# Ledger of designs, part 117: peptides against a protein of PDB entry 3T7K

Target 1, 248 residues: chain A of PDB entry 3T7K
Amino acid sequence: KAEKILARFNELPNYDLKAVCTGCFHDGFNEVDIEILNQLGIKIFDNIKETDKLNCIFAPKILRTEKFLKSLSFEPLKFALKPEFIIDLLKQIHSKKDKLSQININLFDYEINGINESIISKTKLPTKVFERANIRCINLVNDIPGGVDTIGSVLKAHGIEKINVLRSKKCTFEDIIPNDVSKQENGGIFKYVLIVTKASQVKKFTKLINDRDKNETILIVEWNWCVESIFHLNVDFTSKKNVLYQKK

## One batch from the design tools (peptide; made by RFdiffusion4, then SolubleMPNN)

Design b2_p19_5_s3 (from b2_p19_5, 10 letters changed)
Fold by OpenDDE base, seed 5:
Structure b2_p19_5_s3 (fold): chain B 248 residues (1-248), chain A 19 residues (1-19)
Amino acid sequence: as target 1 above (248 residues)
Amino acid sequence: MEYENYTDDYEETTDLDAD
C-alpha cells in the first residue's frame, strides 16, 4: 500500500531519522503511515535504547519528560522537531489533488523552539554533561518526585555512573557515597554530591558529612539543577541557581 | 567557602512531565 501511494513521486527524500516521540502521537501511527515514513528514512521507536542510535526527538515544545531529557544525550541529536513535520508530510503524501512530483518539506522549518544549534552541537561532544562536570557518583534521596528509577535513568544517560539511593529518614553518614573522580586540575570536584527534596534533608546531610568528614567539598542541589544542566548541556558551577548548599 | 540558600519550609514539588 505504501509503495503505491509513493509511486507518484519521482524522487523520495531520505530524512535519515531514528526518532522517539514525547508529548505527541500518543495513539501511534497506522501501519500504512509507518511504512510510508520508513520509505522516507523515518523510523519511530516506542522507547529509547542505546543500540538503536536514536538521533531525533519529536515534541511540541521543550518538555521535562524522561524521553525529552534523554534525547539531549543522543550521540548526536541531529534534530529536535515539532510533530507538525510528520503531520504535514503525511498530509502532503496522501493528498490526491496536487500533482506533486516531489515532497517539499524542509526539516529546519519544524525545529522545536529553544533547541538551537548551540545545544545540538554539544550533543556531538565525546563526553556527557555530568561527565564533563566531574560528577560520577551521586546520592539521591528515595522520596524524589518522579521516582528514583526515572530520575536515575535520566542522570545515567547524561554521564552519571553510580546513583546511590538514600533512605532519607534512616540513612547515616556511612550510607553516603563519595564522588570518586580523579582530581583534574581545572574542574571544581565535589567529594559529596546529593540531590534532595526538602530542607530537613539539607540540614541532615550537611551535619552528617561535616561531623564525620570535616573540610570536604559538598554540593547539595535540587532536581531543577540537573534539569537546567541538561537543557544547557553544561554545568555552570558559577551559578548558584537551584543550589541548596555548597562547600568548597 | 560555604554557601547555603533555602527556606526552612523548602520542599520540592516539581515532577517530571507526563509523556
Scores: peptide ipSAE 0.363, ipTM 0.905, DockQ to the pose 0.902
Fold by OpenDDE base, seed 2:
Structure b2_p19_5_s3 (fold): chain B 248 residues (1-248), chain A 19 residues (1-19)
Amino acid sequence: as target 1 above (248 residues)
Amino acid sequence: MEYENYTDDYEETTDLDAD
């Protein structure tokens, strides 16, 4: 059925998109449209798997969904597109009126606002954002909104190797893991990196660390610190935004 | 150098958006 619909076109583009959707297309696509998209080199997956070599995300705007955040870790993310790309594409294909010999839809016209070439270019880097920032091991409080598994999965996608979950009410100093990164001369390496949700946790962890491991470097941040770092694909250590406590 | 910036009543409510 899709072949018959597409037969009117002399040349079909190959978009070469392996995509996930977030904040759009919740009902999926009908079988014919899926087949059409497949013939145009557009494959849409339900979930993110490394084996699928995803290179595209569809979303109406920048979102704080797991999929969107992880899409910025694609290797590379080639396109971040508005759902209107698919909508307009399918409309053109199904249109009987236009004796269109060719599909004339440019991907660049459908870029998500705020995801520019600077962001896309950073996804081509051989390292992940937190890897570049010398953050490989972090401590995460167990009561973080969104859950430690989801948050942890996002962080791992962006280069965190080890996530230590802290039981905030019961943890001791011995439960806190160091960020085992070799001292590079030019990078402010924090020995202890923690993501917390409450003032009481900041007070607790600062006390525990300072009492037991005096003069060590500490970074305690909000989840928003991670999100901003992901959205920019860069950790700005000069910014104190979303930093709760820092000791250098 | 030490930096601290939070209130005693600070509690983060930010979570992930639903898909």
Scores: peptide ipSAE 0.364, ipTM 0.906, DockQ to the pose 0.918
Fold by OpenDDE base, seed 3:
Structure b2_p19_5_s3 (fold): chain B 248 residues (1-248), chain A 19 residues (1-19)
Amino acid sequence: as target 1 above (248 residues)
Amino acid sequence: MEYENYTDDYEETTDLDAD
């Protein structure tokens, strides 16, 4: 069926998209439309796997979903597109009235607002955002909204190598892991990096660390600090936004 | 240098959006 539908076009574009969807197309696509999309070089996957070499995300806007956040770790992310791209494409293809000899849909017309070329360009870098920031080992409280597995997965996608989950009520200093990175000349390295959710945790961890490992550098942040860093593909250490405690 | 910015009643409520 797809071949018959596409036969009316003299030339078919090859979009070369390997994509996941978030916040859209919850019901998926019918078999014919999947075949059509495949013939146009658009492959849609249900889940993110590194082996699939995904390069595209479909979403109506910037979202704080696991898929969206992870899409910014694609190598590279080529396109972040609104679902209207697919909708308009399929409408044009299925249209019987338009004696269209050619499919005329430009990917650039469907870019998600806020995902600009600067962000896309950063996904071409050989390093991940937290790797560039010299954050490789972090401590994460166990009661974080969204769950440690999901949050941890996102963080790992963006270059965190080790995530230590802290039981906030029961942890001791010995449970806190250092961020073991080689001191680079130009990068502020925090020995202890923690993501917390409550004021009591800030107080507890600052006390534990300062009492046992005096004069060390500490960074305690909210999850939003990570999200903002991901959205910009840059860690801004000059900003105090979403920083709860910092010791240099 | 030491920086602190939180209230005593601070609690993060932000979670991930549902897919």
Scores: peptide ipSAE 0.363, ipTM 0.905, DockQ to the pose 0.904
Fold by OpenDDE base, seed 1:
Structure b2_p19_5_s3 (fold): chain B 248 residues (1-248), chain A 19 residues (1-19)
Amino acid sequence: as target 1 above (248 residues)
Amino acid sequence: MEYENYTDDYEETTDLDAD
């Protein structure tokens, strides 16, 4: 059926998209449309797997979904597109107007607002955002909204190697792991990096660390610190936004 | 250098958006 529909076109584009969707197309696509998209080089996946070499995200806007956040870790992310790309494409293909010899859809017309070339270019870097920031090991409180698994998965996608989950009410100093990064001379490496959700946790962890390891560097941040870092594909250590406690 | 910026009643309300 898809072949018959596409036969009206003399030439078919190959978009070469391996994509996931977030915040759109919850009902999926019918079999014919999936086949059409596949013939146009558009493959949509249900989930993110590294082996699939995903290069595209469909979303109506910048979202704080797991998929969207992880899409910024694609190698590279080639396109971040609005769902209207697919909608308009399928509409054009299904159009019975005799005169359409070519599919005229430009991907650049459907870019998600706020995902610019500067962001896309950073996805071509050989390193991940937190890797570049010398953050490899973090401590994460167990009561973080969204859950440690989801948050941890996002952080790992962006270069965190080890996530230590802290039981905020029961943890001791011995439960806190250091950020085991070789001291680079010129980069403010924090020995202890923690993501917390409450003031009581800041107070607790600062006390625990300072009492036992008085001269060490500490960074305690909110989840939003991570999100902003991901959205910019850069950690700005000069910014105090979403930083709860910092000791240099 | 030490920096601290939170209130005693601070509690994070931000979560992940649903897909």
Scores: peptide ipSAE 0.363, ipTM 0.905, DockQ to the pose 0.913

Design b2_p19_5_s4 (from b2_p19_5, 8 letters changed)
Fold by OpenDDE base, seed 4:
Structure b2_p19_5_s4 (fold): chain B 248 residues (1-248), chain A 19 residues (1-19)
Amino acid sequence: as target 1 above (248 residues)
Amino acid sequence: EVYENYTDDYEETSDLDKD
C-alpha cells in the first residue's frame, strides 16, 4: 500500500530521522503511514535506547518529559521538530492533487521554538552537560517528584555517572557521597552536590556536611536547576537561579 | 562564601511532564 502511494513521486527524500515523540501522536500511526515514513527515512521509536542512535525528537514545544530531556543528550540531536512536520508530510503524500514530482517539506520550518542551532550544536560536543560542569556524582532525595529512577535516568543521560539516593528522614553524613572529580584548576568543583525538594532537607544536609566536613564546597539545587542546565546544555555557575544553598 | 536562597516553607512541586 505504501509503495503504491509513494510511486507517484519521482524522487523521495531520505530524511534520516530516528525519532521519538513526546506530547504528540499519542494514538500512534497507522501501519501504512509508518511504512510511508520508513520509506522516507523517518523511523519513530516508542522508547529511547542508545542502540537506536536517535537523532530527532518530535514535540509541540519544549517539554519537561523524560523523552524531551533525554533527547538533548542525543549524539547529536539533529532536529527537534514540531509534529506538524509529520502531519504536513503525510498530508502531501496522501493528497490526490497532480503528480507532485517532489515532496517539498523543509525541516527547518518545523523547528521547536526555543531549540536553536546553538543548542543543537552543543549536542555535537564530545562531553555531556554535567560532565563539562564537573558533576559526576550527585545525591538525590528519595521523595523527588517524578521518581528517582526517571530523574536518575535523565541525569545519567546527561553525564552523571553515579546517583546516590538519600533517604531524607534517615540519612546520616556517611550516606552522602562526594562528587569525586579530579580537581581541575579552572572549574568550580563542588565536593557535595545534592538535589533536594524541601527546606528541611537543605537544613539537614548543610548541617550534616558542615558538622563533619566544615571547609568543603556544597551545592544544593532544585530539580529545575538540572532542567535549565539541560535545556541550555550548559551549567551556569554564575546564576543563582534554582540554587538553594552554595558554599564555595 | 555561603549563598542561601530558600524559605522555611519551601517545597518543590515541580514534576516531569507526562507523555
Scores: peptide ipSAE 0.481, ipTM 0.936, DockQ to the pose 0.896
Fold by OpenDDE base, seed 3:
Structure b2_p19_5_s4 (fold): chain B 248 residues (1-248), chain A 19 residues (1-19)
Amino acid sequence: as target 1 above (248 residues)
Amino acid sequence: EVYENYTDDYEETSDLDKD
């Protein structure tokens, strides 16, 4: 069926997209449309797997979904596109107007607002955002909204190697792991990095660390600190936005 | 240098969006 539909076009584009969708296409696609998209070089996957070498995300806007956040870790993310790209494409293809010899849809017309070339270019870097920031080991409270597995998975996708889950009520100093990174000449490495959800946790962890390791560097942040870092593919240590406690 | 910025009643309200 798809071949018959596409046979009316003299030339077919090859978009070379390996994509996931978030915040759109919840009902999926019918078999004919999937086949059409495949013939146009558009493959849509249900889940993110490293083996699939995903290079595209479809979303209506910037979202705080697991898929969207992880898409910014693609190597590279080639395109972040609005679902209207697929919608318009399929509409053109299914259109019975005999005069359409070519599909004329420009991918750049469907870019997600706020995902610019600067962001896309950073996905071509050989390192991940937190790796560049010398954050490899973090402490994460167990009561974080979204769950430690999902949050941890996003953080790992962006270069955090070790996620230590802290039981906030029972945690001792010995449960807190250091951010074990080699001293680089050009930047302040925080020995202890923590993501917390409550004021009581800030108070507790700062006390535990300062009582036992008085002169060490500490960074305690909100999840939003991580999200903003991901959205910009850059950690701005000059900004105090979403920083709860910092000791240099 | 120490920077601190939170209230005593601070609780995280951010959540992940659902697909």
Scores: peptide ipSAE 0.482, ipTM 0.936, DockQ to the pose 0.889
Fold by OpenDDE base, seed 2:
Structure b2_p19_5_s4 (fold): chain B 248 residues (1-248), chain A 19 residues (1-19)
Amino acid sequence: as target 1 above (248 residues)
Amino acid sequence: EVYENYTDDYEETSDLDKD
């Protein structure tokens, strides 16, 4: 069926998209449209797997979904596109109007607002955002909204190697792991990095660390600190936004 | 140098969006 529909075009583009969708296409695509998209080099996956070498995300806007956040870790993310790309593409293909010799849809016309070439270019870097920031080991409180598994998965996609889950009510100093990164010359490796959800946790962890490991560097942030870092693909240590406690 | 910026009643309400 798809072949007959596409036979009217003299040349078919190959978009070479391996994509996931978030905040759109919840009902999926019909079989014919899937076949059409496949013939145009557009493959849509249900979930993110490293083996699939995903390079594209479809979303109506910047979202704080697991898929969207992880898409910024693709190697590279080639395109972040609005769902209207697919909608208009399929509409053009199914249109019975006169001999369209070619599909005239430009990917660049469908870019998600706020995901510009500066962001895309950073996904081509050989390192992940937290790796560049010298954050490899973090402590995460067990009561984080969204759950430690999901949050942890996002953080790992962005270069966190080890996530230590802290039981906030029961943890001791010995349960807190250091960010084991070799001192690079260019400043400011934090020995202890923690993501917390409550003021009581800030007070607890600062006390535990300062009482047992005096004069060490500490960074305590909220989840939004991580999200902003991901959205910019850069950790801005000059900004105190979403920083709860910092000791240098 | 120490930087601290939170209220005693601070509780994070941020969550992940749903698909």
Scores: peptide ipSAE 0.480, ipTM 0.936, DockQ to the pose 0.917
Fold by OpenDDE base, seed 5:
Structure b2_p19_5_s4 (fold): chain B 248 residues (1-248), chain A 19 residues (1-19)
Amino acid sequence: as target 1 above (248 residues)
Amino acid sequence: EVYENYTDDYEETSDLDKD
C-alpha cells in the first residue's frame, strides 16, 4: 500500500532518522504510515536502546521525560523535532489534489524551541556530560521522586557509571560511596557526590561525612542540578543553582 | 570552602514528566 501511495512522487527524500517520541503520538501510527515513514528513511522506535543508534527525538517542546533527557545522550542527536513534521509530511503524502512531484518538507522548519545548534554540537563529543565533569559514582537517596531506577537510568545514559542508592533513614557513613575518579589537574573533583530530596538528608550526610572524613570534598545537589546539566550538556561548577551543599 | 543553601523545610517536589 505504501509503495502505491509513494509512486506518484518522482523523487523521495531520505531523512535518515531513527527516532523516539515523547509527549506526542501516544496512539502510535497505523501500519501504512509506518511503511511510508520507513520508505522516507524515518524509523520510529517505542523505547531507547543503544543498539538502535537513535539520532532523533520527536516532542512538542523541551520535556523532563525519561526519553527526552536520554535523547540528549544520543551519539549524536542529529535532530530534535516537533511532531508537526510527521503530521505535515503524512498530510502531503496522503493528499490527492497536489500533483506534487516532490515532497517539500524541511526538517529545519520543525526544530524544538530551545534545542539549538550548540546543544546538538555537544552530542557529538566523545564523552558524556557527567563523564566530562569527573562524576562517575554518585549516591542517590531512595525516596527521590520519579524513582531510583528511572533517575538512575537517565544518569547512566549521561556517563554516571555507578549509582549507589542510600536508604536515607538507615544509612551510615559506610554506605556512602566515593566518586572514584583519577585526579585530573584542572577539574573540580568531588570525592562524595549526592543527590538528595530533603534538608534532613543534607544535614545527615554532611555530618556523617565530616565526622569520619573531615577534609574531603562534598557535593550535594538537587535533581534539578542534574536536569539543568543535561539540558545544557555541561556541568557549570561556577553556578550554585540547585546546589544544596558544597565543600571544596 | 563551604557553601550551603537550603531551608530547613526544603523538600524536593520535582518529578519526571510522564510520557
Scores: peptide ipSAE 0.481, ipTM 0.936, DockQ to the pose 0.913

Design b2_p19_6_s1 (from b2_p19_6, 7 letters changed)
Fold by OpenDDE base, seed 5:
Structure b2_p19_6_s1 (fold): chain B 248 residues (1-248), chain A 19 residues (1-19)
Amino acid sequence: as target 1 above (248 residues)
Amino acid sequence: DEYREKVEEDLKNVKELPD
């Protein structure tokens, strides 16, 4: 059926999109539309897998979803598009009246607001955002909203190798892992990096670390610090926003 | 348009990670 529908066009574009969706198309597409999209080089996946070499996300706007945050780790993210791209495309294809020799839909007309070329260009870098920031191992409190698995998965997608989950009420100094990164001459390296949710946790962890390892560097941040870093694909160590404690 | 009407609903129902 898809072939018959597309046969009316003299030339078909190949968009070369491997995409996931967030905040749109929760019910997916009908079989015919999936076939049409596939013939146009648009493949939509339900979940993010590294093996699929995803390069696109569909979303109505910037969202704080797992999929959206992870899409910024694609290698590269080529396009971040509004769902209207697919809607308009399918509408044009299913239209009986238009003796269209060609499909005239331009991807660049459907960019998600706020995902600019600067962000897209950074996804072509050989390193991930936290890798560039010399953050390899972090400590994460177990009571973090969203859950340690989801948050951890996002962080790992962006270059954090090891996530140590701290039981905030019972943890001791020995439970805190160091950020094991080789000293680079020009980079701010924190020995201890922690993501926490409460001021009481800041007090606890700062005391534990300072009492046992007095001269070490400490970075304690909120989850929003990570989110902002992901959205910008850059860690700004000069910003105090969402930083709860810093010792250089 | 079958998909256009659902996009607004999908956006309302999307699960964002908390602050």
Scores: peptide ipSAE 0.629, ipTM 0.963, DockQ to the pose 0.861
Fold by OpenDDE base, seed 1:
Structure b2_p19_6_s1 (fold): chain B 248 residues (1-248), chain A 19 residues (1-19)
Amino acid sequence: as target 1 above (248 residues)
Amino acid sequence: DEYREKVEEDLKNVKELPD
């Protein structure tokens, strides 16, 4: 059926998209439309797997979903597109109007607001955002909203290698892991990096660390600090936004 | 048109990670 529909076109574009969707197309596509999209070089996956070499995300806007956040770790993210791209494409293809010689849909017309070329260009970098920031090992409180697995998965996608989950009520200094990064000459390296949810945790961890490992550098942030860093694909250490405690 | 109507609904039902 898809072949018959597409036979009306003299030339078919190959968009070469390997995509996931978030905030759209939860029910997927009908069989004919999937086949059409596939013939146009648009492959939509249900889940993110590194082996699939995903390069695209469909979303109506910037979202704080696991998929969206992880899409910014694609190597590279070629396109972040609004669902209207697919909708308009399928509409044009299914249109009985006169023999359209060509599909005239430009991907650039469907870019998600806020995901500009500056962001896209950073996804071409050989390193991940937290890797560039010299954050490889972090401590994460176990009561984080969204769950340690989901949050941890996002963080790992963006270059954090080790996530130590802290039982906030019972943890001791010995449970806190250092950020094991070799001192690069020009970069502020925090020995202890923690993601926490409550002010009480800040007080607890700062005390534990300062009492046992004096004069060490500490960074305690909220989850939003990570999210903002991901959305910008840059860690801004000058910003106090979402930073709960910092000792340089 | 079938997909357009659903996109708005999907957006409402999307599970974003909390603050």
Scores: peptide ipSAE 0.631, ipTM 0.963, DockQ to the pose 0.894
Fold by OpenDDE base, seed 3:
Structure b2_p19_6_s1 (fold): chain B 248 residues (1-248), chain A 19 residues (1-19)
Amino acid sequence: as target 1 above (248 residues)
Amino acid sequence: DEYREKVEEDLKNVKELPD
């Protein structure tokens, strides 16, 4: 059926998209539409797997979903597109207008607002955002909303290698891991990086660290600090936004 | 359009990570 529908076109574009969806197409596509999309070089996957070499995300807008956040770690993310791209494409293809010799849909017309070329270009960098920021090992409180597994998975996708989960109530200094990065000449390395949810945790961890490892560098942030860093694919150490405690 | 209507619903039902 898909072949018959597409046979009406003299030339078919190959979009070369390997995509996931978030905030759209939860029910997927019918069999004919899937076949059509596949013939146009659009493959949609249910889940993110590194082996699939995903290069695209469909979403109606910037979303704080696991999929969206992870999509910014694609190597590279070629396109972040609104679902209207697929909708309009399928609409044109199913249109019985005999006169359509070509599919004329420009991908750039469907870019998600706020994901610009600057962001896309950063996904071509050889390093991940937190790797570039010299953040390899972090401490994460166990009571973080969204769960340590989901949050941890996102952080790992963006270059954090080790996530130490802290039991906030029972945590001692010995439970806190250092950010084990080689001293680079350029830029401040924080020995201790922590993601926390409450002011009480800030007080606790700052005390524990300062009492036992005096004069060391500490960065305590909210999850939103990570999210903002991901959305910009850049860590801004000059910003105090979502930073709860910083000791240089 | 069947897909357009569904997209609107999906957006409403999307599970974003909390702040």
Scores: peptide ipSAE 0.630, ipTM 0.963, DockQ to the pose 0.895
Fold by OpenDDE base, seed 2:
Structure b2_p19_6_s1 (fold): chain B 248 residues (1-248), chain A 19 residues (1-19)
Amino acid sequence: as target 1 above (248 residues)
Amino acid sequence: DEYREKVEEDLKNVKELPD
């Protein structure tokens, strides 16, 4: 059926999209439409796997979903598109009115607002955002909303190698891991990086670290600090936004 | 359009990570 529908076109584009969806197409596509999309080089996956070499995200806008955040770690993210791309494409294909010789849909007309070429270009870099920021090992409190597994997975996708989960009520200084990165000349390296949820945790961890390792650098941030860094694919150490404690 | 109506609903029901 899909072949018959597509036979009316003289030329078919190959979009070469390997995509996931978030905030749209939860129910997927009907059998004919999925076949049409496949013939046009558009493959939609349910989950993110590295082996699938995903290069596209469909979403109506920037979202704080696991899929959206992880899509910014694709190597590269080629396209971040609104669902209207698929909708308009299928509409044009199913239209009986015009002998359309060609499918004329420009991907650039469907870019997600706020995901510009600057962001896309950064996904082509050989390093991940937190790797570039010299953050490889972090401490994460166990009571973080969203769960340590999901949050940790997003962080790992963006270059954090080790996630140490802290039991906030029982942890001691010995439970806190250092951010073990080689001192690069050109960037401030924090020995201790922590993601926390409460002011009481800031007080506790700053005390523990300062009492035992007095002269070391400390960065304590909220989860939103990580999210903002991901959305910009850049860590801005000059910003105090979502930073709870910083010792240089 | 079958998909347009669903997209609006899907956006309302999307699960975002908390602050």
Scores: peptide ipSAE 0.629, ipTM 0.963, DockQ to the pose 0.884

